# Peptides against a protein of PDB entry 4N7V, part 7

Target 1, 222 residues: chain A of PDB entry 4N7V
Amino acid sequence: TLRSITSPLVAHRLKPIRQKTKKAVVSILDSEEVCVELVKEYASQEYVKEVLQISSDGNTITIYYPNGGRGFPLADRPPSPTDNISRYSFDNLPEKYWRKYQYASRFVQLVRSKSPKITYFTRYAKCILMENSPGADFEVWFYDGVKIHKTEDFIQVIEKTGKSYTLKSESEVNSLKEEIKMYMDHANEGHRICLALESIISEEERKTRSAPFFPIIIGRKP

## One batch from the design tools (peptide; aimed at target 1 K15 F107 L110)

Design b1_p10_3_s2 (made by RFdiffusion4, then SolubleMPNN; from b1_p10_3, 5 letters changed)
Fold by OpenDDE base, seed 3:
Structure b1_p10_3_s2 (fold): chain B 222 residues (1-222), chain A 10 residues (1-10)
Amino acid sequence: as target 1 above (222 residues)
Amino acid sequence: SLEPLPLFEE
């Protein structure tokens, strides 16, 4: 099943973006829908031959073939659907479209990993919890130039000197120089706080049914 | 900016 290889993409709260590759253009629209335009070149002109338009929650996929399958000239936005539109739920998406959906999902997840959900200023650093899940990326930008980037899989450290390295295990973290451990401790505390606040705020969102509270900024740079 | 992702089309 598609679900066995990817989860429905989640594009909520993401800013519009359009990114072109040789064979495709992927967009997050103002509506927070995600579009994959499949591009073919003919006579030095690029045409959109197929469009997958995915709902912001990833559960609905609308597929259409512009201009009756003849293609539509590539423009600054996806072409509007006209005829021969198919609509699928995530679980009913034909297998032939799975790779394209997965591409969209990976793109969205990448964007999410770079989209601030919570920005928290401490005395020493700007902490940022990102939108991706599970295991949201967490970045700490210390005002003195040190940077720590935590992901689900690793921790990257950039020291004042510009020295950069990646930690992939607890043993490697424990082997850090004492001075770096201080930064790591602060980063971990900021991370804990951001996760706690995320939980509290998300619960309030659920209760109030109001507009999204995220992204939020807590504090200010000293 | 984001790096483009490859799309493998069969």
Scores: peptide ipSAE 0.039, ipTM 0.739, DockQ to the pose 0.102
OpenDDE base, seeds 1, 2, 4, 5: peptide ipSAE 0.033, 0.033, 0.033, 0.032; ipTM 0.715, 0.716, 0.717, 0.712

Design b1_p10_3_s3 (made by RFdiffusion4, then SolubleMPNN; from b1_p10_3, 7 letters changed)
Fold by OpenDDE base, seed 4:
Structure b1_p10_3_s3 (fold): chain B 222 residues (1-222), chain A 10 residues (1-10)
Amino acid sequence: as target 1 above (222 residues)
Amino acid sequence: ELPELPMFEE
C-alpha cells in the first residue's frame, strides 16, 4: 500500500514555494495545496503533461492532463485543471502515481524541516523547532557563532572556527570536548522546552478550533 | 534555500 511507504503529506502552515527541476516542478500554493507538474521538452519549449494536485492534508489527489493530454506550456504556476481530471483518496491512489506522490511528500517534508514552528530565544541562543515530523528538526544558533542542528538521524555541529562535523551516535556525543558539551546541554534543554510547549499549545489549538497558533515566537533576543 | 530533489524514475 501507499501508506506502507509514506504517510499523507501535511502542508499546513507552509509558505508558498515553487521549485523547478528538469523533469518536474513542485509547488506549495497559497491554498497550501501541493502540485507536482511533470514537464517534458518539445521543440525547445517545456510543457506540463501531467499534474498531481494534492490537498493540504495529503488525503485527496487530483490528477489532470492539461490540454487534453497534449500538454500546456510551462508557466509560473500550475495550469488550471480543465479536462482529463481524476480524483482519488490517498488510499485509493493508483500505484502508478505512488512515486510522484512520494516525491511530493519528500519535498513537503524538506520544506517542513526548514519551516519554523517554534522560535525560542534563550540567554545564549536562538532555538528553532521545525515543522517536520516525526522527530522535527531542531536548530540552535548561539549568539557567539556556534550552531547545532539536530535531526532524527544526526546532530551537526558548527564551531566558532567554522569547523563542522556530524554526530550519529551517543558515543560520539560523549566524546565531544567539554566546551562543546556545554553547547549540547543548552541545545538539549531548549529542545525539551520547545517540545513541551508544542504539546501544550497544540492541545489549546485543538480545543479552541481557531486559526493556527503556529508559528510562534517565545522570548526575544537579548 | 532548499536543495533540488531528484525526480523518481517512472
Scores: peptide ipSAE 0.051, ipTM 0.769, DockQ to the pose 0.104
OpenDDE base, seeds 1, 2, 3, 5: peptide ipSAE 0.039, 0.051, 0.050, 0.049; ipTM 0.743, 0.768, 0.768, 0.766

Design b1_p10_3_s4 (made by RFdiffusion4, then SolubleMPNN; from b1_p10_3, 5 letters changed)
Fold by OpenDDE base, seed 3:
Parts: C-alpha cells; structure tokens; sequence
Structure b1_p10_3_s4 (fold): chain B 222 residues (1-222), chain A 10 residues (1-10)
C-alpha cells in the first residue's frame, strides 16, 4: 500500500513556494495545496504534461493532464485543470502515481523541517522547533555563534571556531568537551520547553477550534 | 532555497 511507504503529506501552515527541477516543478500554493507538475521539454520549450494536486492534509489527490494531454507551457504557477481530471483518496491512489506522491511528500517534509513552529528566545540562544514530524528538527542559535541542530537521527554542532561535527549516538554526546556540553544542556532544556509548549498550545487549538496559533514566537532577543 | 529533490521518471 501507499501508506506502507509514506504517510499523507501535511502542508498546513507552510508558506507558498515553488521549486523547479529538470523534470518536475513542485509547489505549495496559497491554499496550502501541493502541486507536482511533470515537465517535458519539446523544441526547447518546457511543457507540463501531468499535474498532481494534493490537498493540504494529503488525503485527496487530483490528477489532470493539461490541454487534453498535449501539455501546457510551463508558467509561474500550475495550469488550471481542464481535461482528464481524476480524483483519488490517499488509499485509492493508483500505484503508478505513488512515486510522484512520495516525491511531493519528501518535498513537504523538507520544507517542514525548515519551517519554524515555535521560536523561543532564551538568555543565550534563539531556539527553533520546526514543523516536521515525527521528531521535529530543533535548532539552537547561540548569540555567541555556536549552533546546535538536532534531528531525529543526529545532532550537528557548529562551534565558535567554525568546527562542525555530527553526533549519532549517546556515546558521542557523552564524549563532548565540557564546554560544548554546556551548550548541549541549554539546547536540551530549550527543546524540552518547546515540546511542552507545543503540546499545550496544540491542546488549546483543539479546544477553541480557532485559527492556528502556530507559528509562535516566545520572548525576544536580549 | 531548498535543495532540489531528484525525481526519477521511467
């Protein structure tokens, strides 16, 4: 099943973006829908031959072939659907579209990993919890130049000197220099606080059913 | 800008 290889993408709260590659253009629209435009070059002109338009919650996929399958010249936005429109739920998406959906999902996940959900200023650092899940990226930008980037898989440290390294195990974390451990301790505390606040705010969103509270900024740079 | 993701279309 498609679900066995990827979850429905989630594009809520993401800013519009358009990213072009050689064979595709992927966009997050103002509506927070995600579009994959499959591009073919003919006579030095690029044409959109196929479009996958995915709902913001990833559960609905609309597929169409612009201009009756003849293609539509690549423009600054996806072409409007005209002919050969099909609508699928996530679980009913034909297998032939799975790779393209997965591409969209990976793109969205990448954008999410770079999209602030919570920005928290401490006395020493700007902490940022990102939108991706599970295990949201967490960045700590210390005002003195040290940076710590935590992901689900690793921790990257950039020291004042510019020295950069990646930690992939608890053993490596425990082997850090004492001075770096201080930064790590602060980062971990900021991370804990952001996760706690995320939980609290999300619960309030659920209760009030109002407009999204995220992204949120807590505090200010000293 | 985000790094481009490869899409292999066969």
Amino acid sequence: as target 1 above (222 residues)
Amino acid sequence: ELPPLPLFEE
Scores: peptide ipSAE 0.046, ipTM 0.763, DockQ to the pose 0.078
OpenDDE base, seeds 1, 2, 4, 5: peptide ipSAE 0.034, 0.040, 0.045, 0.044; ipTM 0.729, 0.749, 0.761, 0.766

Design b1_p10_4 (made by RFdiffusion4)
Pose (drawn by RFdiffusion4):
Structure b1_p10_4 (pose): chain A 222 residues (1-222), chain P 10 residues (1-10)
Amino acid sequence: as target 1 above (222 residues)
Amino acid sequence: LELEPIELLE
């Protein structure tokens, strides 16, 4: 059953983005709702045959077929719903559309991996904690030129040269120049600080009923 | 279906 494989998507605090493609148009609206529009081409013009719209919390799914000859003319914004529409909860979503919800879930998870939640400026680097919690990606751009990319699985180092390599495990990073560890440790301290900063601020956010406390930009690029 | 990569958002 859907929910065997996937969890409801989270598109909160994400910026509006629209993505055209040969098959479909997947987007995130200003209301932070995820919209998936299937697209077909006819008479050198594109038609829409199905629209999936998922709530910001991913719990509510609305699907409408503007069933008509020629479907729906493709535009820059999602079309208004027709009358032959549908609405399901996440758990009540039919066996159909499951391939499409999973696609939308990956789209959102990808966007969150490139969405800054906390931006921290140190003496040596620009630190960014991303949105894809838990275990969000951590990116460090040193003014010195070195780039460090931290994942729940990976550590990625890009030296000033452009010489790039990936370090997976604790043993792999220990196989190191005792100078690059400074970059590693400074980035880890920055990661420690951002995870700490995120916790005490999101805690105050649960105490409140206001506009989101994210994303944050802390300090300034010297 | 395949997804294209997304750059850092600012």

Design b1_p10_4_s1 (made by RFdiffusion4, then SolubleMPNN; from b1_p10_4, 4 letters changed)
Fold by OpenDDE base, seed 4:
Order: structure tokens, then sequence, then C-alpha cells
Structure b1_p10_4_s1 (fold): chain B 222 residues (1-222), chain A 10 residues (1-10)
């Protein structure tokens, strides 16, 4: 099943963006829908041959083929749906479209990993919890120049000198010099606080059923 | 926001 290889993408709260590659253009629209335009080049002109338009919650996929499959010239936005459209739920999406959906999902996940959900200013750093899940990215920008980037898979450290390295195990974290451990401790504390705030705010958001509370900024730069 | 080019896997 599609669900066995990816979850429905979630594009809520993401800003509009359009990313062009050689074979595709992926967009997050103002509506927070996600569009994958499959591009073919003919006579030095790029044409959109197929469009997957995915709802913001990832559960509805609308597929259409511009100009009856002949293609529509690539523009600065997806072409409007034609009369030949198909609508699928996530669980009913034909297998032939799974890789394209997965592509959209990966793109959205990448954007989410770069989209602030909570910005928290401490005495020493600007902490940012991102939108991606599970295991949201967490960045700490210390005011003295040190940066720590935590992901589900690794921790990247950039020291004051610009020296950077990646940690992938607890052993490597434990082998850090004492100075860096202090930064790591602060980063971990900020991370804990952001996760706690995320939980509390999300619960209140659910209760009120109001407009999104995120992104949110806590504190200010000293 | 800087995004890497993601190749389409078909």
Amino acid sequence: as target 1 above (222 residues)
Amino acid sequence: MELEDIPLIE
C-alpha cells in the first residue's frame, strides 16, 4: 500500500514556493495545496504533461493532463485543471502515481524541516523547532557564532571557527570536548522547552478550533 | 529559504 511507504503529506502553515527541476516542478500554493508538474521538453520549450494536485492534508489527489495529454507550456504556476481530471483519496491512489506522490511528500518534508514552528530566544541562543515530523529538526544559533542542528538522524555542530562536524551516535556526543558539551546541554534544554510548548499550544489550538497558533515566537533577542 | 534540487524518482 501507499501508506506502507509514506504517510499523507502535510502542507499546513507552509509558505508558497515553487521549485523547478529538470523533469518536474513542485509547488506549494497559496491554498497550501501541493502541485507536482511533470515536465517534458520539446523543441526547446518545456511543457507540463501531467499534474498531481494534492490537498494540504495529503488525503486528496487530483490528477489531470493538460491539453488532453499534449501538454501545456510551462509557466510561473501550474496550469488550470482540464476537463479530464481524476480525483483519488490517498488510499485509492493508483500505484502508478505512488512515486510521484512520494516525491511531493519528500519535498514537503524538506520544506517543513526548514519552516519554523517555534522560535525561542534564550539568553545565549535563538532556538528554532521546525515543522517536520516525526522528530522535528531543531536548530540552535548561539549569539557567539556556534550553531547546533539536530535532526532525527544526526547532530551537526558548527564551531566559532567555522569548523563543522556531524555526530551520529551517543558515543560521539559523549566524546565532545567540554566546551562543546556546554552548548549541547543548552541546546537540549531549549529543545525540551520547545517540545513542551508545542504540546501545550497544540492542545489549546485543538480546543479553541481557531486559526493556527503557529508559527510562534517566544521571547526576544537580548 | 534554500532548497536543494530533489530529483524526481519515477
Scores: peptide ipSAE 0.044, ipTM 0.759, DockQ to the pose 0.127
OpenDDE base, seeds 1, 2, 3, 5: peptide ipSAE 0.040, 0.042, 0.041, 0.042; ipTM 0.737, 0.750, 0.741, 0.751

Design b1_p10_4_s2 (made by RFdiffusion4, then SolubleMPNN; from b1_p10_4, 4 letters changed)
Fold by OpenDDE base, seed 2:
Structure b1_p10_4_s2 (fold): chain B 222 residues (1-222), chain A 10 residues (1-10)
Amino acid sequence: as target 1 above (222 residues)
Amino acid sequence: MELEPLPLIE
């Protein structure tokens, strides 16, 4: 099943963006829908031959073939749907579209990993919890130049000198220099706080249903 | 925000 290889993408709270590659253009629209435009080149002109329009919650996929399948010239936005539209739920999406959906999902996850959900200023650093899930990225920008980037898979450290390295195991973390451990401790504390706040705020957001609370900023740079 | 392009493999 599609669900076995990816979850429905979630584009809520993401800013509009459009990224072109050789074969496709992927967009997050103002509506927070996601569009994948499949591009073909003909006579030095690029045409959109197929469009997957995915709802912001990832559960509805609308597929259409512009201009009766002849293609529509690539523009600065996806072509509007016409009459030749197919609509699928996530669980009913034909397998032939799974790779394209997965592409959209990966793009959205990438955007989410770079989209601040919580910005928390401490005495020593700017901490940012991102929108991606599970295991949201967490970045700590220390005011003295040190940077720590935590992902689900690794921790990247950039020291004051610019020296950069990646930690993938607890053993490696434990082998850090004492001075770096101090930064890591602070990063971990900031991370804990952000996660706690995320939980609390998300619960309140769920209850109120009035408007999104995120992104939020806590504190200010000293 | 800067993103690395993702390839679509057909």
Scores: peptide ipSAE 0.044, ipTM 0.759, DockQ to the pose 0.125
OpenDDE base, seeds 1, 3, 4, 5: peptide ipSAE 0.040, 0.043, 0.044, 0.044; ipTM 0.744, 0.757, 0.758, 0.759

Design b1_p10_4_s3 (made by RFdiffusion4, then SolubleMPNN; from b1_p10_4, 6 letters changed)
Fold by OpenDDE base, seed 4:
Structure b1_p10_4_s3 (fold): chain B 222 residues (1-222), chain A 10 residues (1-10)
Amino acid sequence: as target 1 above (222 residues)
Amino acid sequence: MTLDEIPLIE
């Protein structure tokens, strides 16, 4: 099943963006829908041959072939659906489209990992919890120049000197210089607080069922 | 926001 390789993508609260590659253009629209345009070149012109338009919650996929499948010239936005339109639910998406959906999902996940959900200013740093899940990215920008970037897979440290390294195990974290451990301790505390706030705010958001509360900023830069 | 290019997997 498609679920065995990916979950429905979640594009809520993401800002519009358009990324072009050699074979595709992927977009997040103002509507928070996600579009994958499959691009082919003919006579030095790029044409969109196929479009997957995915709902913001990832559960509905609309597929269409511009200009009766002949393609539509690549523009600054996806071509409008006209003819040859198919609509699928996530669980009913034909297998031939799974990789393209996965591509969209990966793009959205990347965007989410760079989209602030909670910004928290401490005495020493600007902490940012991102939108991606599970294991949201967490960045700490210390005012003195140190940066810590936590992901589900690793922790990256950039020291004042510009020296950068990646930690992938607890043993490596424990082997840090004492000075860096202090930064890590602060980062971890900020992370804990952001996660706690996320939980509380999300619950209130659920109860009110109004406009989204996120992104949110806590505190201010000293 | 800067994004690394993600290759399309066919």
Scores: peptide ipSAE 0.049, ipTM 0.789, DockQ to the pose 0.128
OpenDDE base, seeds 1, 2, 3, 5: peptide ipSAE 0.048, 0.047, 0.048, 0.048; ipTM 0.787, 0.789, 0.789, 0.788

Design b1_p10_4_s4 (made by RFdiffusion4, then SolubleMPNN; from b1_p10_4, 5 letters changed)
Fold by OpenDDE base, seed 4:
Structure b1_p10_4_s4 (fold): chain B 222 residues (1-222), chain A 10 residues (1-10)
Amino acid sequence: as target 1 above (222 residues)
Amino acid sequence: MELEELPLIE
């Protein structure tokens, strides 16, 4: 099943963006819908042959073939659906479209990993919890130039000198210099606080049923 | 922000 390889994408709160590759253009629209435009080049002109338009919650996929399948010239936004429109739920999406959905999902996850959900200013650093899940990225920008980037898979450290390295195990974390451990400790504390606040704010958001509370900024740069 | 090329099967 599609669900076995990916969850429905979630594009809520993401800013509009358009990313072009040779074979496709992926967009997040103002409506927070996600569009994958499949591009073909003909006579030095690019045409959109197929569009997958995915709802912000990832559960509805609208597929259409511009200009009766002949394609529509690539523009600065997806072509409007006109003819030959198919609508699917996530769980009944034909397998032939799974790769394209997965591509959209990966794009959304990437954008989410770079989209601040909580910005928390401490005495020493700007901490940022991102929108991606599970295991949201967490960045700590220390005011003295040190940066720590935590992901689900690794921790990247950039020292004052510009020296950078990646840690992939607890053993490597434990082998850090004492000075770096202090930064890591602060980062971990900021991370804990952001996660706690995320939980509390999300619960209040659910109860209120109003406009999104996120993104949120806590504190200010000293 | 970069994405890899999509290997499309059509």
Scores: peptide ipSAE 0.045, ipTM 0.757, DockQ to the pose 0.093
OpenDDE base, seeds 1, 2, 3, 5: peptide ipSAE 0.043, 0.043, 0.043, 0.043; ipTM 0.751, 0.752, 0.751, 0.754; seed 5 fails the geometry check

Design b1_p10_5 (made by RFdiffusion4)
Pose (drawn by RFdiffusion4):
Structure b1_p10_5 (pose): chain A 222 residues (1-222), chain P 10 residues (1-10)
Amino acid sequence: as target 1 above (222 residues)
Amino acid sequence: DVRPIDPPPF
């Protein structure tokens, strides 16, 4: 059953983005709702045959077929719903559409991975904690020119040269130059600070009923 | 700014 494979998507605090493609148009609206529009081409013009719209919390799914000859003319914004529409909870979503919800879930998870939650400016680097919690990606851009990309699985180092390599395990990073560890440790301290900063602020957010406390930009680029 | 992305394969 859907929910065997996937969890409801989370599109909160994400910026509006629209993506065209040969098959479909997948987007996140200003209301932070995820919209998936299937697209067909006819008479040198594009038609829409199905629209999936998913709530911000991913719990509510609305699907409408503007069933008509020629479907729906493709525009820059999602079309208004028709009358032959549908609405399901996440758990009550039919066996159909499951391939499409999973696609939308990946789209959102990709976007969150590139969405800054906290931006921290150190003496030596710009630190960014991303949105794809838990275990969000951590990116460090040293003013010195070195780039470090931290994943739950990976550590990625891009030296000033452009010489790039990936370090997966603790043993692999220990196979180091004892100078690059400074970049590694400074980035890890920055990661420690951002995870700590995120916790005490999101704790205050649960104590409140206001606009989101994210994203944050801390300090300034010297 | 929004970072550029490619949608995942359907």

Design b1_p10_5_s1 (made by RFdiffusion4, then SolubleMPNN; from b1_p10_5, 5 letters changed)
Fold by OpenDDE base, seed 2:
Structure b1_p10_5_s1 (fold): chain B 222 residues (1-222), chain A 10 residues (1-10)
Amino acid sequence: as target 1 above (222 residues)
Amino acid sequence: MIEPIEPPPM
């Protein structure tokens, strides 16, 4: 099943963006829908031959072929759906579209990993919890120049000197210099706080059903 | 086959 390969993409709260590659253009729209435009070149002109429009919650996929399948000239936005529109639920998406959906999902996850959900200023650092899930990226920008980037898979450290290294195991973390451990401790505390706040705020969002509370900024730079 | 996704600009 598609679900065994990827979860429905979630584009909520993401800012509009449009990224072109040679074969596709992927967009997050103002509506927070995601569009994948499949591009073909004919006589030095690029045409959109197929569009996958995915709902912000990833559960509905609308597929259409612009201009009766002849293609529509590539523009600054996806072509509007007109005729020959197919609509699928996530679980009913034909397998032939799974790769394209996965492409959209990866893009969204990447954007999410770079989209601040919670910004928390401490005395020593700017901490940022990102939108991606599970295991949201967490960045700590210390005011003295040290940077720590935590992902689900690794921790990257950039020291004041610019020295950069990646930690992939607890053993490596435990082998850090004491000075770096202090930064890591602070980062971990900031991370804990952000996760706690995320939980609290998310619960309030669930209760109120109002406008999203995220992104949120807590504190200020000293 | 769609090309690898590039990181979005920040």
Scores: peptide ipSAE 0.052, ipTM 0.801, DockQ to the pose 0.183
OpenDDE base, seeds 1, 3, 4, 5: peptide ipSAE 0.040, 0.041, 0.049, 0.040; ipTM 0.750, 0.752, 0.784, 0.757

Design b1_p10_5_s2 (made by RFdiffusion4, then SolubleMPNN; from b1_p10_5, 5 letters changed)
Fold by OpenDDE base, seed 4:
Structure b1_p10_5_s2 (fold): chain B 222 residues (1-222), chain A 10 residues (1-10)
Amino acid sequence: as target 1 above (222 residues)
Amino acid sequence: MIKPIEPPPM
């Protein structure tokens, strides 16, 4: 099943973006829907031959073939659906479209990993919890120039000198210089606080069922 | 800026 490969993408709270590659254009729309435009070149002109439009919650996929499958000239936005529209639920998406859905999902996850959900200013750093899940990225920008970037898979450190390295195990973290450990301790505390606040705010958001509370900014730069 | 992701084949 598609579900065994990926979860439905979640594009809520993401800002509009459009990214072109050689064979595709992927967009997050103002509606927070995600569009994958499959592009072919003919006579030095690019044409959109297929569009996957995915709902913001990832559960509905609308597929259409512009201009009766002949293609529509590539523009600054996806072509509007006209004819030959198919609508699928996530669990009923034909296997032939799974890779394209996965592409959209990976793109959305990447955007989410760079989209602030919580910005928290401490005495020493700007901490940012991102939108991606599971294991949201967490960035700490210390005011003195040190940067720590935590992901589910690794921790990247950029020191004041510009020296950068990646840590992939607890043993490597434990082998850090004492000075760097102090930064890591602060980063971890900021991370804990952001996760706690995320939980509390998400619960209140659920209860109120109002406009989204995120993204939020807590504190101010000293 | 977000690094481009290569799309799957059509």
Scores: peptide ipSAE 0.061, ipTM 0.818, DockQ to the pose 0.289
OpenDDE base, seeds 1, 2, 3, 5: peptide ipSAE 0.044, 0.046, 0.060, 0.060; ipTM 0.771, 0.774, 0.819, 0.819

Design b1_p10_5_s3 (made by RFdiffusion4, then SolubleMPNN; from b1_p10_5, 6 letters changed)
Fold by OpenDDE base, seed 1:
Structure b1_p10_5_s3 (fold): chain B 222 residues (1-222), chain A 10 residues (1-10)
Amino acid sequence: as target 1 above (222 residues)
Amino acid sequence: MIEPIEPPEM
């Protein structure tokens, strides 16, 4: 099943973006829907032959073939749906479209990993919890130039000198220089706080059923 | 096969 390969993509709160590759253009629309335009080049002109329009929650996929399948010239936005539109739920998506959905999903997840959900300014750093899940990316930009980037898989450290290294185990973290451990301690505290705030704010958002609370900024740059 | 490219900083 598609679900065994990927979960429904989540594009909520993401800013619009359009990114072109050789074979496709992927867009997050103002509506927070995700469009995959399949592109074919013919006679030095690019045509959109197929469009997958995926709902912001990833659960509905609308597929259409511009200009009756003849293709529509590539433009600055997806072509409007025409005749012969097919609509599928995530669990009913034909297998022939799974790769295209997975493409959209991977793109959205990447965008999410770079989209601030919580920005928290401490006395020493700008901390950012990103939108991706599970295990959201967490970045700490110290005002003195040190950077720490935490992901589900690793921790990257960039020192003042520009020296960069990646840590993948607790043993490696414990072997850090004492000076760097101080930065790590601060980063970990900021991370803990952001996770706690995320939980609290999300619960309040659920209760109020209001407009999204995120992204949110806590504090200000000194 | 279609692979996404890295988006810019958001």
Scores: peptide ipSAE 0.048, ipTM 0.768, DockQ to the pose 0.183
OpenDDE base, seeds 2, 3, 4, 5: peptide ipSAE 0.046, 0.046, 0.045, 0.047; ipTM 0.767, 0.770, 0.770, 0.770

Design b1_p10_5_s4 (made by RFdiffusion4, then SolubleMPNN; from b1_p10_5, 5 letters changed)
Fold by OpenDDE base, seed 4:
Structure b1_p10_5_s4 (fold): chain B 222 residues (1-222), chain A 10 residues (1-10)
Amino acid sequence: as target 1 above (222 residues)
Amino acid sequence: MVEPIEPPEM
């Protein structure tokens, strides 16, 4: 099943964006829907031959073939669905579209990993918890120039000198210079706080059932 | 900004 290889994408709270590649254009719309436009070139003109429009919660996929499948000239936005329209639920999506859905999902996850959910200013740093899940990215921008970027898979450190390295194990973290460990300790504390606040705010958001509370900024830059 | 990702197979 599609569910066995990916979860429904989640584009809530993401800002509109459009990314063009040679074979596809992927967009997050103002509606927070996600569109994958499959592009072919003919006579030096690019045409959209197929569009997957995915709901913001990832559960509904609308597939259409512009201009009766002949294609529609590539523009600054997806072509409107007019003909050859099919609608699927996530669990009923034909397998032939799974790779395209996965592409959309990966794109959304990447955008989410760069989309602030919580910005927390401490005495020493700007901490940012991102929207991606599971294991949201967490960035710490220290005011003195040190940067720590935590992902589910690794921790990247950029020192004041510009020296950059990646840590992929606890042993590597434990082998850090003491001065860097101090930054890591602060980053970890900021991370803990952001996660705690995320939980609390999410619960209140659920209870309120109104406009989203996120993104949120806590504190101010000193 | 978001880095480009590899497009899906047609």
Scores: peptide ipSAE 0.047, ipTM 0.783, DockQ to the pose 0.299
OpenDDE base, seeds 1, 2, 3, 5: peptide ipSAE 0.038, 0.039, 0.037, 0.036; ipTM 0.739, 0.741, 0.740, 0.735; seed 2 fails the geometry check

Design b1_p10_6 (made by RFdiffusion4)
Pose (drawn by RFdiffusion4):
Structure b1_p10_6 (pose): chain A 222 residues (1-222), chain P 10 residues (1-10)
Amino acid sequence: as target 1 above (222 residues)
Amino acid sequence: EDIEIELPEF
């Protein structure tokens, strides 16, 4: 069953983005709702044959077929719903559409991996904690020119040269120039600070009923 | 800043 494979998507705090493609148009609206529009081409013009709209918390799914000859003319914004529409909870979503919800879930998870939650400016680097929690990606851009990309699985180092390599395990990073560990440790301390900063602020957010406390930009680029 | 992405496989 859907939910065997996937969890409801989370599109909160994400910026509006629209992506065209040969097959479909997947987007995130200003209301932070995820919209998936299937697209067909006819008479040198594009038609829409199905629209999936998913709530911000991913719990509510609305699907409408503007069933008519020629479907729906493709525009820059998702079309208004027709009358032959549908609405399901996440658990009550039919066996159909499961391939499409999973696609929308990956779209969102990709977007969160590139959406800054906390931006921290150190003496030596710009630190960014991303949105894809838990274990969000961590990116460090040293003013010195070195780039460090941290994942739950990976550590990625891009030296000032452009010489790039990936370090997966603790043993692999220990195989190191004892100078690059400074970049590694400074980035890890920055990661420690951002995870700590995120916790005490999101704790205050649960105590409140207000506009989101994210994203944050801390300090300034010297 | 604008976010740039490549779409996942359908």

